# Ledger of designs, part 186: peptides against a protein of PDB entry 3V4O

Target 1, 234 residues: chain A of PDB entry 3V4O
Amino acid sequence: DQPLAKDKVALLIGNMNYREHPKLKAPLVDVYELTNLLRQLDFKVVSLLDLTEYEMRNAVDEFLLLLDKGVYGLLYYAGHGYENFGNSFMVPVDAPNPYRSENCLCVQNILKLMQEKETGLNVFLLDMCRKRNDYDDTIPILDALKVTANIVFGYATCQGAEAFEIQHSGLANGIFMKFLKDRLLEDKKITVLLDEVAEDMGKCHLTKGKQALEIRSSLSEKRALTDPIQGTEY

## One batch from the design tools (peptide; made by RFdiffusion4, then SolubleMPNN)

Design b2_p26_7_s2 (from b2_p26_7, 9 letters changed)
Fold by OpenDDE base, seed 3:
Structure b2_p26_7_s2 (fold): chain B 234 residues (1-234), chain A 26 residues (1-26)
Amino acid sequence: as target 1 above (234 residues)
Amino acid sequence: SELDERYNAHKEKNKNTPPSDKLQAI
């Protein structure tokens, strides 16, 4: 049977104009392109740029309010970030230098809250670096995740590595978005789609050995971003 | 939209930027 979504909701965050950290170029372009693609897939899309810690937390809270049983939730982030002990941290534009976990948003905490909503699919697309932050020695004790078998992480880079942007065309894109945008509209299981994106990235001479997509998933059903919304004709 | 306006402004500012194979870490 064709999987159905009760609804499809996406929150896209692009942080580029940092106060105490290097400015980025790609997040604006990447958020813009992804917004247009997800709208073609009938997602309700909220796209935000250059969020403070307070604004990011509020945006996530509002996003969570739109999630419910059977809803597809997608969170995209482009900006500075780090990974400590398997936990991914998104860095707000007003984060101090150096930043700590208390200044950042933990993705795994967001996932826990999404699981409580009994969503049909949880997709995280994280276009950020995954290097350890040596200035933060905090070991977060997170509540155990539920076994929901509906989780997909697309990491722009492998563990402990950097993500990159490229000025190969007239505008700079993140490397992840450069390849993702060419396949995002394909009617394929989301993990299969991301696997093909990973292959494209691996075949490119510019990115081979520099950046590799990591897919981390627990997805027991053939769910795609193209899945129709319940009650709609397709 | 605000996003469209910011994107269009960014596009205009970079219309003459030459392509490069240089990777920059984010």
Scores: peptide ipSAE 0.567, ipTM 0.930, DockQ to the pose 0.718
Fold by OpenDDE base, seed 5:
Structure b2_p26_7_s2 (fold): chain B 234 residues (1-234), chain A 26 residues (1-26)
Amino acid sequence: as target 1 above (234 residues)
Amino acid sequence: SELDERYNAHKEKNKNTPPSDKLQAI
């Protein structure tokens, strides 16, 4: 049977106008383009830019309220970030310099909360750097994750590496979004789709040896972003 | 939408910006 989603909900966050950190160019364009693509896939999309810590936490809370059993949830983030001890941290625009985990949002904590909602699919697309933050030695105590076998991470770069943006067509895109947008509408298992994006990125002479897409998945079913919503006549 | 407005303003501001192969870390 064709997999069905009870609903499809996406939260897109693009942080570029940081107060105490370098300004970015790509997140606005990336969020805009991804919003339009996900809408074509019948996602309910909430797109937000330049969020403070409070606003980011509130946006995640509101996003979680839209999740329920069998719902497909997608979180996209473009902005500054870091990875410590396998945990990904999204940096709000009002984060201090240096920032620490207490000022940031931990993606794995969001995943835990999504699992509690018994979602049908959890997709994280993280267009951020994955370097260790040496100013933060906090080891987060994370609650144990459930075995739900419905999780996909698309990291714009490999562990310990930087992600980049490029201005090839007059507007800046993140390298990840540059290639993701060309394939996002394809009717393929999400991990297969991301693998093809990884290959496309790998052919780019500009990022060869500098940035590589990492796919981390525990997905026991064939799930695609193109999967129809239950009860909708197509 | 606010997103559309910001995007359009950004596009207009950068309409004459030449393409560059320069990468910037995010």
Scores: peptide ipSAE 0.577, ipTM 0.933, DockQ to the pose 0.731
Fold by OpenDDE base, seed 2:
Structure b2_p26_7_s2 (fold): chain B 234 residues (1-234), chain A 26 residues (1-26)
Amino acid sequence: as target 1 above (234 residues)
Amino acid sequence: SELDERYNAHKEKNKNTPPSDKLQAI
């Protein structure tokens, strides 16, 4: 049986104009292109750029209000980030240098809140570095996640590694989006789709030995971004 | 939209920028 989404909602955040950190270029292009692709997949897309901590928290709160039982939720982030003890932190544009967890948004906390909404699918696409932040020694005590078996993480890079963009290339994407955009519309289980993206990235001479996609999933159903919305004609 | 406007401005600004293979860490 074809899985159905009650609705499909995406929040896309691209942070590039940091106050205290290096400016980025790719997030603008990546968010723009991903917005157009997700709209073709009938997602309701909210796309935001250069968010402060306060604005990011508000955006996430508003995103969560659109989630409900059976809704597909997708969070995309492009910007600076770090990973400590398996927790991913998205860095707002107003974050201090060095930043700490209290200045950032924890993705796993967002996941917890998405689980409380009883979503049909939770997809995180994180185009950020995953290096440890040595300036943050805080060990977050995260509440135990529910066993929902509907979670997919696509990390632009492997644990402890950096993600990259192509510098001074006009409308160049980040490396992750460069490959993701070519496959995103395919009618495949999301984990299979991401595996193919990983293979494409692995064949690229530019990224070989520098960046590799990591897929982390607990997904017991064959859910795809192409899944139709319940009650719609297709 | 604001996103479209920013993208178009970026596109116009960078239309003559040559491609590069130089990677920058995010």
Scores: peptide ipSAE 0.480, ipTM 0.900, DockQ to the pose 0.894; fails the geometry check
Fold by OpenDDE base, seed 1:
Structure b2_p26_7_s2 (fold): chain B 234 residues (1-234), chain A 26 residues (1-26)
Amino acid sequence: as target 1 above (234 residues)
Amino acid sequence: SELDERYNAHKEKNKNTPPSDKLQAI
């Protein structure tokens, strides 16, 4: 049986104009391109750029209000980030230098809240570095996650590694988006799609040994971003 | 949209930027 989504909702955040950290080039272009692709997949897309901590928290809250039972939720982030003890932190543009977890948004906490909404699918696409933040020694106490078997993480890079952007033709793309955009519209299980993106990235001589896509999933059903929305006439 | 406007402005600003294989960490 073809899996169905009750609805499909995406929040895309691109942070590039940091106040106290190096400025980035790719997030604007990446968010723009991904927005257009996800709209072709009938996602309701909210795309935001250069968010402060307050604005990011509000955007996540509003995103969560759009989620409900059986809804496909997708969160994309491009910007500075770090990973401590398996927890991913997105860095707002007004974060201090150095930043700590209290200044950032924890992705795993967002996942917990998405699980409470009984979503049909939770996809995280994280185009950020995953290096340890040595200025933050806080060990987070995370809320227990439910076993929902509907979770997919696409990390632009491996644990402890950096992610990169490249400028081939005037505009910069993140390496992850460079390859993701070529396959995103394919009617395939999302983990299979990401695996193919990983293979494409692995053939890139520029990033060999520097950046590799990591897929982390607990997805027991054949769900795709192309899955039809319930109640739509075909 | 605001996104379209920012993208177009960025595109215009960078129209003469030469291609580079230099990687920048994000």
Scores: peptide ipSAE 0.563, ipTM 0.928, DockQ to the pose 0.742; fails the geometry check

Design b2_p26_7_s3 (from b2_p26_7, 7 letters changed)
Fold by OpenDDE base, seed 1:
Structure b2_p26_7_s3 (fold): chain B 234 residues (1-234), chain A 26 residues (1-26)
Amino acid sequence: as target 1 above (234 residues)
Amino acid sequence: SELEKRYQEHKEKNKDTPPSDKLQAL
């Protein structure tokens, strides 16, 4: 009846201090607040800031080592990014200008590796732009994904669009996290939760016509971030 | 933690920053 997680593990990456690209502000606050929320949900959380390509790849490798059969895995990224041919690329702080796919981490490749771990749930929360990178004409050969029906993508913006933060607002969140944090602790199926976040964000006049949350999911079970961990005693 | 340290530094640095509605693309 009640879905159970073998464990719950999250990797949060916030990149702000880019060497060759505009600096950001919100990822620090977003990662900080999300860390505290996920810990309340009994996630084991690794939070990292301003990662180079090498450091990002290592962080992902370590994250994958924590995943196993039935484990809930959550990857959050806030920073520069792009999307080419349906593939999402996270940009490290030491990426050149312009950057190419070889300089970045492909989210779909990470998903493939997560599927190999036979995870119970795979959640990606991507607070990045999804515009085409015209300086990268590489057509990636993606490995075939398994049909696991346990995948949820929360994109901060629509395909081909930009995601935004508010400048000069002190400790203000990015637009996505501003609304996500208000609902994250709710005991609801993760896709339902994100749908409500999408509606809330849709009321923001600052980003109307500029940014809208997109949910992409293949989730056949009523799984929530609040699902209890198997074998826990209270 | 490193995260806590960075957050506190950011908080202190921006404590007097006026609100703005100007958007920056990620």
Scores: peptide ipSAE 0.528, ipTM 0.915, DockQ to the pose 0.906
Fold by OpenDDE base, seed 5:
Structure b2_p26_7_s3 (fold): chain B 234 residues (1-234), chain A 26 residues (1-26)
Amino acid sequence: as target 1 above (234 residues)
Amino acid sequence: SELEKRYQEHKEKNKDTPPSDKLQAL
């Protein structure tokens, strides 16, 4: 009855040193901390920082090559972003100001490609703003998604809202990662885990009324990041 | 690793940075 992963693969991208946009502080720390946590969960983790458009596209392509039937895929992004018409766009460090969708990577396109790999689980953790980009009215034409019932989105904030980073003594974290890191190793269904993170984040006085975790999922099985890899002994 | 290197450099650079309640939007 215990679900098994054929493998577990994660791509973590942290963009902070933008050329034409405000520089960020948290993505480096967040990627570093998440990398260490996911490795404890036996994920194969590729962690990259400050990627250009070209580099981001290549990273995603390489990530997809590691996916196959039954593989757990996790994509984490921390950086500038926006959401137009329900589509999430990750902004490369070399994106122009203003940027358009053609300069960015669409998360839903990545999801479509992950579905083609017949993955066991698709998790997206998007630590970015979800505000409308007023400089781009392009409506992406996306291929129809399959009904795979294995998709989980953890948005750091609500639709149309901003996500924030906070400076602690020394290092900064994204608000989302600040709370996610405390629960990530728990052996719970991923949606349950994220729900608890949402409650923890909801107690943060700094972001109350400004940022709230949104979980969007179609997950028909009890899948957890702690699920063992098939063929391994623990 | 490159990540470890960048992290350690960042940590050293910011070791004396005080906490702040100012939020920075991503």
Scores: peptide ipSAE 0.660, ipTM 0.959, DockQ to the pose 0.792
Fold by OpenDDE base, seed 2:
Structure b2_p26_7_s3 (fold): chain B 234 residues (1-234), chain A 26 residues (1-26)
Amino acid sequence: as target 1 above (234 residues)
Amino acid sequence: SELEKRYQEHKEKNKDTPPSDKLQAL
C-alpha cells in the first residue's frame, strides 16, 4: 500500500549574504529551483533567503506550526554550517565570526520538535559544510529522540568535510542541488532517491575526493516525496 | 514574489558571466 501524507510542508532557507563570513551565490538559485520542484510535488513551500538568527528561529517556529500528525515535513538549508559532536548547525547571516552554537540553529533540536508533532516524515536536506567548529567547545546535551522511524538526512557532504558551490557562474547550483534537482521528482523511497543522487554526485570531476553525499536515515516505510496527500485524487 | 524577483535579478546580473570550475566552500 502506498503511504499517504496528511499534508506536505517544506521550509527552504538559503543564506548567502553573510555579514561576517564569505558571501555565497548558489543558495538563491538552489532555493528557487527546489521551491518549484517541491511545489510540483504538492508541497506547501515557504522559501526564505538571508535570514538572521531571529528570523531563522521564527521561520522554524512557523514551520513547526504547520506540522501535525502524518504531515510530511522537509527542511532544506543552503549556507554556511558546521557539525560538532554529530549535531548540525545552520549559520544565520548575522552570525558573528567566529560563530558558536548559541548563534546558530541546531537541526537535531528541530527534529525533536518535529517528532513532537507526530509527523509522517521528516526530511532534512543540508547543503552546508560539516567541518568541526573548533571555536565552539559547547557539548550540547539534547533530549533523546523518539523512535519514529521516519527520519531522513541528506547531507551534501561527508562528516568533517566541506560542501561546495561553483563560483562565478551565472545560474550555477551548488554541487548538491545540481544533482538533487534531476531526481527529486522521481517516485521512489526518499532514501533510494538520495542514494541515486549520491552516485550521480560521485561522478562529478569537480568534487571527487572533496564532497560526497551522505545519507542518514531511520525510515521503516517506503515514504516518497511523491506520496499523495490524503483526500486528493491520485 | 520576493524570491522570483531576486532570482530574476540574479539571472540578469549573471547573464554574461562565463562558466567557472572554481569551488567555494559553504
Scores: peptide ipSAE 0.531, ipTM 0.919, DockQ to the pose 0.908
Fold by OpenDDE base, seed 3:
Formats: sequence, C-alpha cells, structure tokens
Structure b2_p26_7_s3 (fold): chain B 234 residues (1-234), chain A 26 residues (1-26)
Amino acid sequence: as target 1 above (234 residues)
Amino acid sequence: SELEKRYQEHKEKNKDTPPSDKLQAL
C-alpha cells in the first residue's frame, strides 16, 4: 500500500560565478540548505557548484548512472537559465555572451534519458528564469517522451517570467527555496507539497505579480519525498 | 566538505549584510 523507493538520488547544481554573465548570490546558500534537507530524507545527494559545460554534462551522466528501476531521481538547478519553445535550458558558468542552446543543457533531454532508466519518480526543481532567449533561434528537435506518469516539474517562476533572489539579514535565498525549505520534510504527495509552497509564495508581497511557482506534473501515484527506501525501516 | 567550507566562508563574509526589499533576477 505504501509506495516504496528502490533508492533515492539527488543531483544539486548551483551556478553563481559566471564568467560572462552577472554573478549570483543565492545558489550557494540554496544548494547547502537543500542538501541538508534531502539528506534528512535519506537521499544520496551530490552537490556541485559553478560547473562548466563539460563538468555539467559529466555530472548529469554520473547522476544517470545512479538511476535504475524504481529509483527516485531529483534534479535541482539554481542559476541562469531560459526557456525556448517549452524547453528549459540550464546555463553553465563558462557559457558565452550571448549563449545559445548548444552551450547549455536541455532539461527535457535529461528527462528522456531518465525515463529510459525506468525510475519510480522524476522530480525537477528549476530555480531559474524562464524568459525567451532572443539570441537563440534554434528550434530543438527532441526525442519523443514515454508515458511513465511519474514526472514532476517545480518551476520557480511561470512561463516567460523571471525568478528572483532576496537578501535577508546576512544570507540571500532564492524566493523559491525560501518557501520550499519550510515544507520539504512534510509527508505529502510531492505535487500537494509544491502546491502548498505555491500558496505560501503567493502570500509574499514582494513577488506578487513578478514570480509565481508553476507545477507541471504527470504523476498517477501518491509519491512523496518521504517515501521509505525498500528494505529499510523508518 | 567543500560545500560546507564554502558555505561557512560565505556566511562569515555576509554576517553583517543588511536585509533588502530589492529583488535580483536570476
């Protein structure tokens, strides 16, 4: 009756020290806080900062090697990004200015590869902007996705909009992480959890009309980040 | 870990940074 994970694996990437683009402040803090939370949920967590294109591609490849049938996979990214034609692109720290899709990693391509591993759950948490990149006119041709009904996207902002970071006393957080961290340990279906985060974010006067969480999911089972790992007792 | 080290350095560097209502786009 209770859904079980064969294993739980997370890759967290925070890019902030860009060579040809504005530097960011929040990704370091956000990756650190999320790392500690996911470890409390018994995730195997790989956390990396300031990755070049080569390093990002290698990190994704290594992450995919840890995925298998029934494994929960979570990819978190904080940094510069854009969205063209419904495809999300993560920007490496060594990307040129302007950057194009050939310089970036396409999230939907990663999803396709994750589906081939027959995972139990695929979660993408994308803390980046989703504005159109006018310098990239390439229309990507992506492989067809399978119907796996185990996919959840948490976008820090809505289509065509920006995601923001905010300076608190001392440290800065992304707006998404500011609210996500307060609920991440709750034993709830992941889409329900994210919906509650969306409501919390919606009450923030600073981002009203500027940033809103978007949830895109095809999840036919009651899967939670708190689901126990098969063969273990909690 | 490398992450812990970088976080602690960042925390110390920004211990007196005041809050702001100004948003910075990612």
Scores: peptide ipSAE 0.676, ipTM 0.962, DockQ to the pose 0.783

Design b2_p26_7_s4 (from b2_p26_7, 11 letters changed)
Fold by OpenDDE base, seed 2:
Structure b2_p26_7_s4 (fold): chain B 234 residues (1-234), chain A 26 residues (1-26)
Amino acid sequence: as target 1 above (234 residues)
Amino acid sequence: SELDKRYEEHKEKHKNTPPSDKLQAI
């Protein structure tokens, strides 16, 4: 049976103009291109750049307000980040150096809140580094996630590894988006789609041995980004 | 949109920039 979404909502965050950290280039282009692609997939897309901690928290709160039972939620982040104890932290542009968990947004906390909304699908596309932040000794005690079997993580890189952008002054993508954009519109289960992206990335001479996509999922249904919105003709 | 504006400004600013295959960690 064709899965249906009640609605499809995406929050895209691209942080590049950091105050206390190296500036990035790709997030602007990546967010722009992904915005256009997701709109073609009938997502309601909120795209934001260079968010402070306060602005990021507000954006996430507003995003969550758009989620409800059966809604597809997609969070994309491009920027600095880290991973401690399996928790992914997105770094706001005003984060101090060094940053700690209290300065950042925990993706797993967002997931928990999305689960509370009884979403139909939760997709996280995280184009950030996943290195351990040794300056953050906080052991997060997170509430246990519900068994919703509707979760997909696309990590631009492996655990403990860096993600890369092409050091270009022009319209260059981050490595993840470079490959993701070519397949994003395919009518495939999202995990299958991401697996194909992973293979494409693995074949690229630029990133071979440097960056590999990691897919982490608990998705029991054949959910695709192309799934029709309920009440629409297709 | 603001995003479109920033993108177009970026595009214009870098229209003559040669491509590069150099990677930078993010």
Scores: peptide ipSAE 0.491, ipTM 0.902, DockQ to the pose 0.865
Fold by OpenDDE base, seed 5:
Structure b2_p26_7_s4 (fold): chain B 234 residues (1-234), chain A 26 residues (1-26)
Amino acid sequence: as target 1 above (234 residues)
Amino acid sequence: SELDKRYEEHKEKHKNTPPSDKLQAI
C-alpha cells in the first residue's frame, strides 16, 4: 500500500541580513524557489526570512503545533550555522559575535519535539556550515530520541565542512538548492532523491572537493515528498 | 506575500549584476 500523509507541513527559514556576521545572498532565492516547489507538492508552507532568536523560536513553536500523528514535517534552513558534538545549531540574525548555543536553535531539540508529535516523516534540509564553533564548549544534554525510523537529514555539506553560495551573483542559488530544486518534484523515496542530488552536486566543478551532500537517515518505509495526503481525492 | 515582495525587490536590485563563480562560505 502506498504510504499516506495525514498532512504535509514545511517551515522554511532563510537568514541573510545578520547584524554581527557576514551577510548572505542565496537564502532569499533558495527559500523563494523551495516555497514554490513544496506548494506544488501540497505542503502547507511557512516561509520566513531574517529571523531574530525570538522570532525563530516562535516560528518553530508554531510549526510544531501543526504537526500531529502521521503528518509529514519538513524543516529547511539556510543561513549561518555550526555543529558541535553532532548537534546542529541554526544562527539567528541578531546573534552576537561570537555566538553560543544559548543564542542559537538546536536542530536535534526540534527533532525530539517532532518525534513527540508522532509524525509520519521528519525531513531536515540544512544549508549551513558544519564547522565547530570554538567559542562554545557547551555540551548539549539531549534527551534520548525515540526509535521512529522516519528521520532524514540532508546536510548541504559534510561534517566539519563549509557550505557555499555564489558571491556577488544576482539571483543565484546556494549550491545545495541549485541541485535540489531540479529533483525535488520526483516521485522517489526521499533518501533516493537526495542521493541523486548528491551525485549531481558531486559533478559541480565549483564545489568538487569542497562541498558534498551528506545524507543521514533512519527511514524504514518508502516515504516521498510526493506522497498523497489522506482524504484528498486526486 | 512578504516573501514575494522581498524576492521582487532583490530581483530588481540585482538585475544587472554580472554572473560570478566566486564562492562564499555560508
Scores: peptide ipSAE 0.531, ipTM 0.914, DockQ to the pose 0.924
Fold by OpenDDE base, seed 1:
Structure b2_p26_7_s4 (fold): chain B 234 residues (1-234), chain A 26 residues (1-26)
Amino acid sequence: as target 1 above (234 residues)
Amino acid sequence: SELDKRYEEHKEKHKNTPPSDKLQAI
């Protein structure tokens, strides 16, 4: 039977104009392109740029309010980030230098809150570096996650590595978005779709040995971004 | 939208930027 979504909601965050960190070029273009694609997939999309810590926390709170039982939730982030002890941290534009976990948003904490909403699917697309932050030695005690078997992480790069942007044309894209946008509309299980993106990225001679897509999933059902919304008359 | 506005401004700003194979870490 065709899986159905109760609704489909996406929050896209692109941080590029950092106060105390290097400025980025790609997040604006990446968010713009992804917004247009997700709208074609009938997602309700909230797209935000250059968020402070306060604004990011508010955006996540508002996003969570839109989630409910059976809703597909997608969080996309493009910007500076780091990974400590398996936890992914998104860096706000007003973060100090150096930043610590208290200045950032932990993705795994957001996942926990999404699980409490009994969502039908949780997708995280993280276009950020995954290097350890040596200035943050805090080991966060995260609450145990539930076994929901509906979680997909698409990391732009592998553990401990950097993600890159490229200006092959007049506008810069993240390498992840460069390949993701070509397949995002395909009617395939989301993990299969991302695997194909990984293969496409792997053929890029520019990023070979520097950046590779990592898929981390616990998805027991054939869920796709193309899944129809329940109650929609065609 | 604000996103559309920012995108168009960015596009205009970089319309003459030459292609580059140089990668920049994010």
Scores: peptide ipSAE 0.577, ipTM 0.932, DockQ to the pose 0.745; fails the geometry check
Fold by OpenDDE base, seed 3:
Structure b2_p26_7_s4 (fold): chain B 234 residues (1-234), chain A 26 residues (1-26)
Amino acid sequence: as target 1 above (234 residues)
Amino acid sequence: SELDKRYEEHKEKHKNTPPSDKLQAI
């Protein structure tokens, strides 16, 4: 009855020191805090900062090699990004100005590759802006996704909107991480957990009407980040 | 780790930075 993970693997990417774009502050702190939390949940965590296009592609390739049947895969990204035609693009630190899709990593392409691994759960946490990139007119042709019913997207902001960072207390966090970190260890279905994070963000006077979490999921099983790894004590 | 080192350096650099309610877009 209790869902089990074959293994739990996370790739965390925080891009801050862009060459041709504004520098960010929050991704370092956010990646650090999330790393420590996911390790408490028995994830194998690879945390990387300030990746070039080449390095990001290699990191994703290595991450995919760790995925297999029944494995829980989590991809977290904090940095510049955009969304065109429903496709999310992560921007490497060496991206030109302006950047185009050919310079960036498409999240939906990564999802397609993750589905081929027959994973138990695919979680994407995207702490980036979702505004249209007017300098990119490319319509991506993506392969059709399989019906795997094991996918969860947590977007830090709603479609067409910006994501923010804040230094309300202590070090600066992304708004998404500010609320996520308080609930991440809870033993709840991941979509329920994220829904509660969304409510917390909505109740805060600092973020109400400025940033709203969007959850997009096709998850037919009660999967949680707290699910035990098969063959381990729980 | 490299991450730990960078975090501690960042923490030290900003230890006296006052809080702000201003949101900054990323």
Scores: peptide ipSAE 0.576, ipTM 0.933, DockQ to the pose 0.701

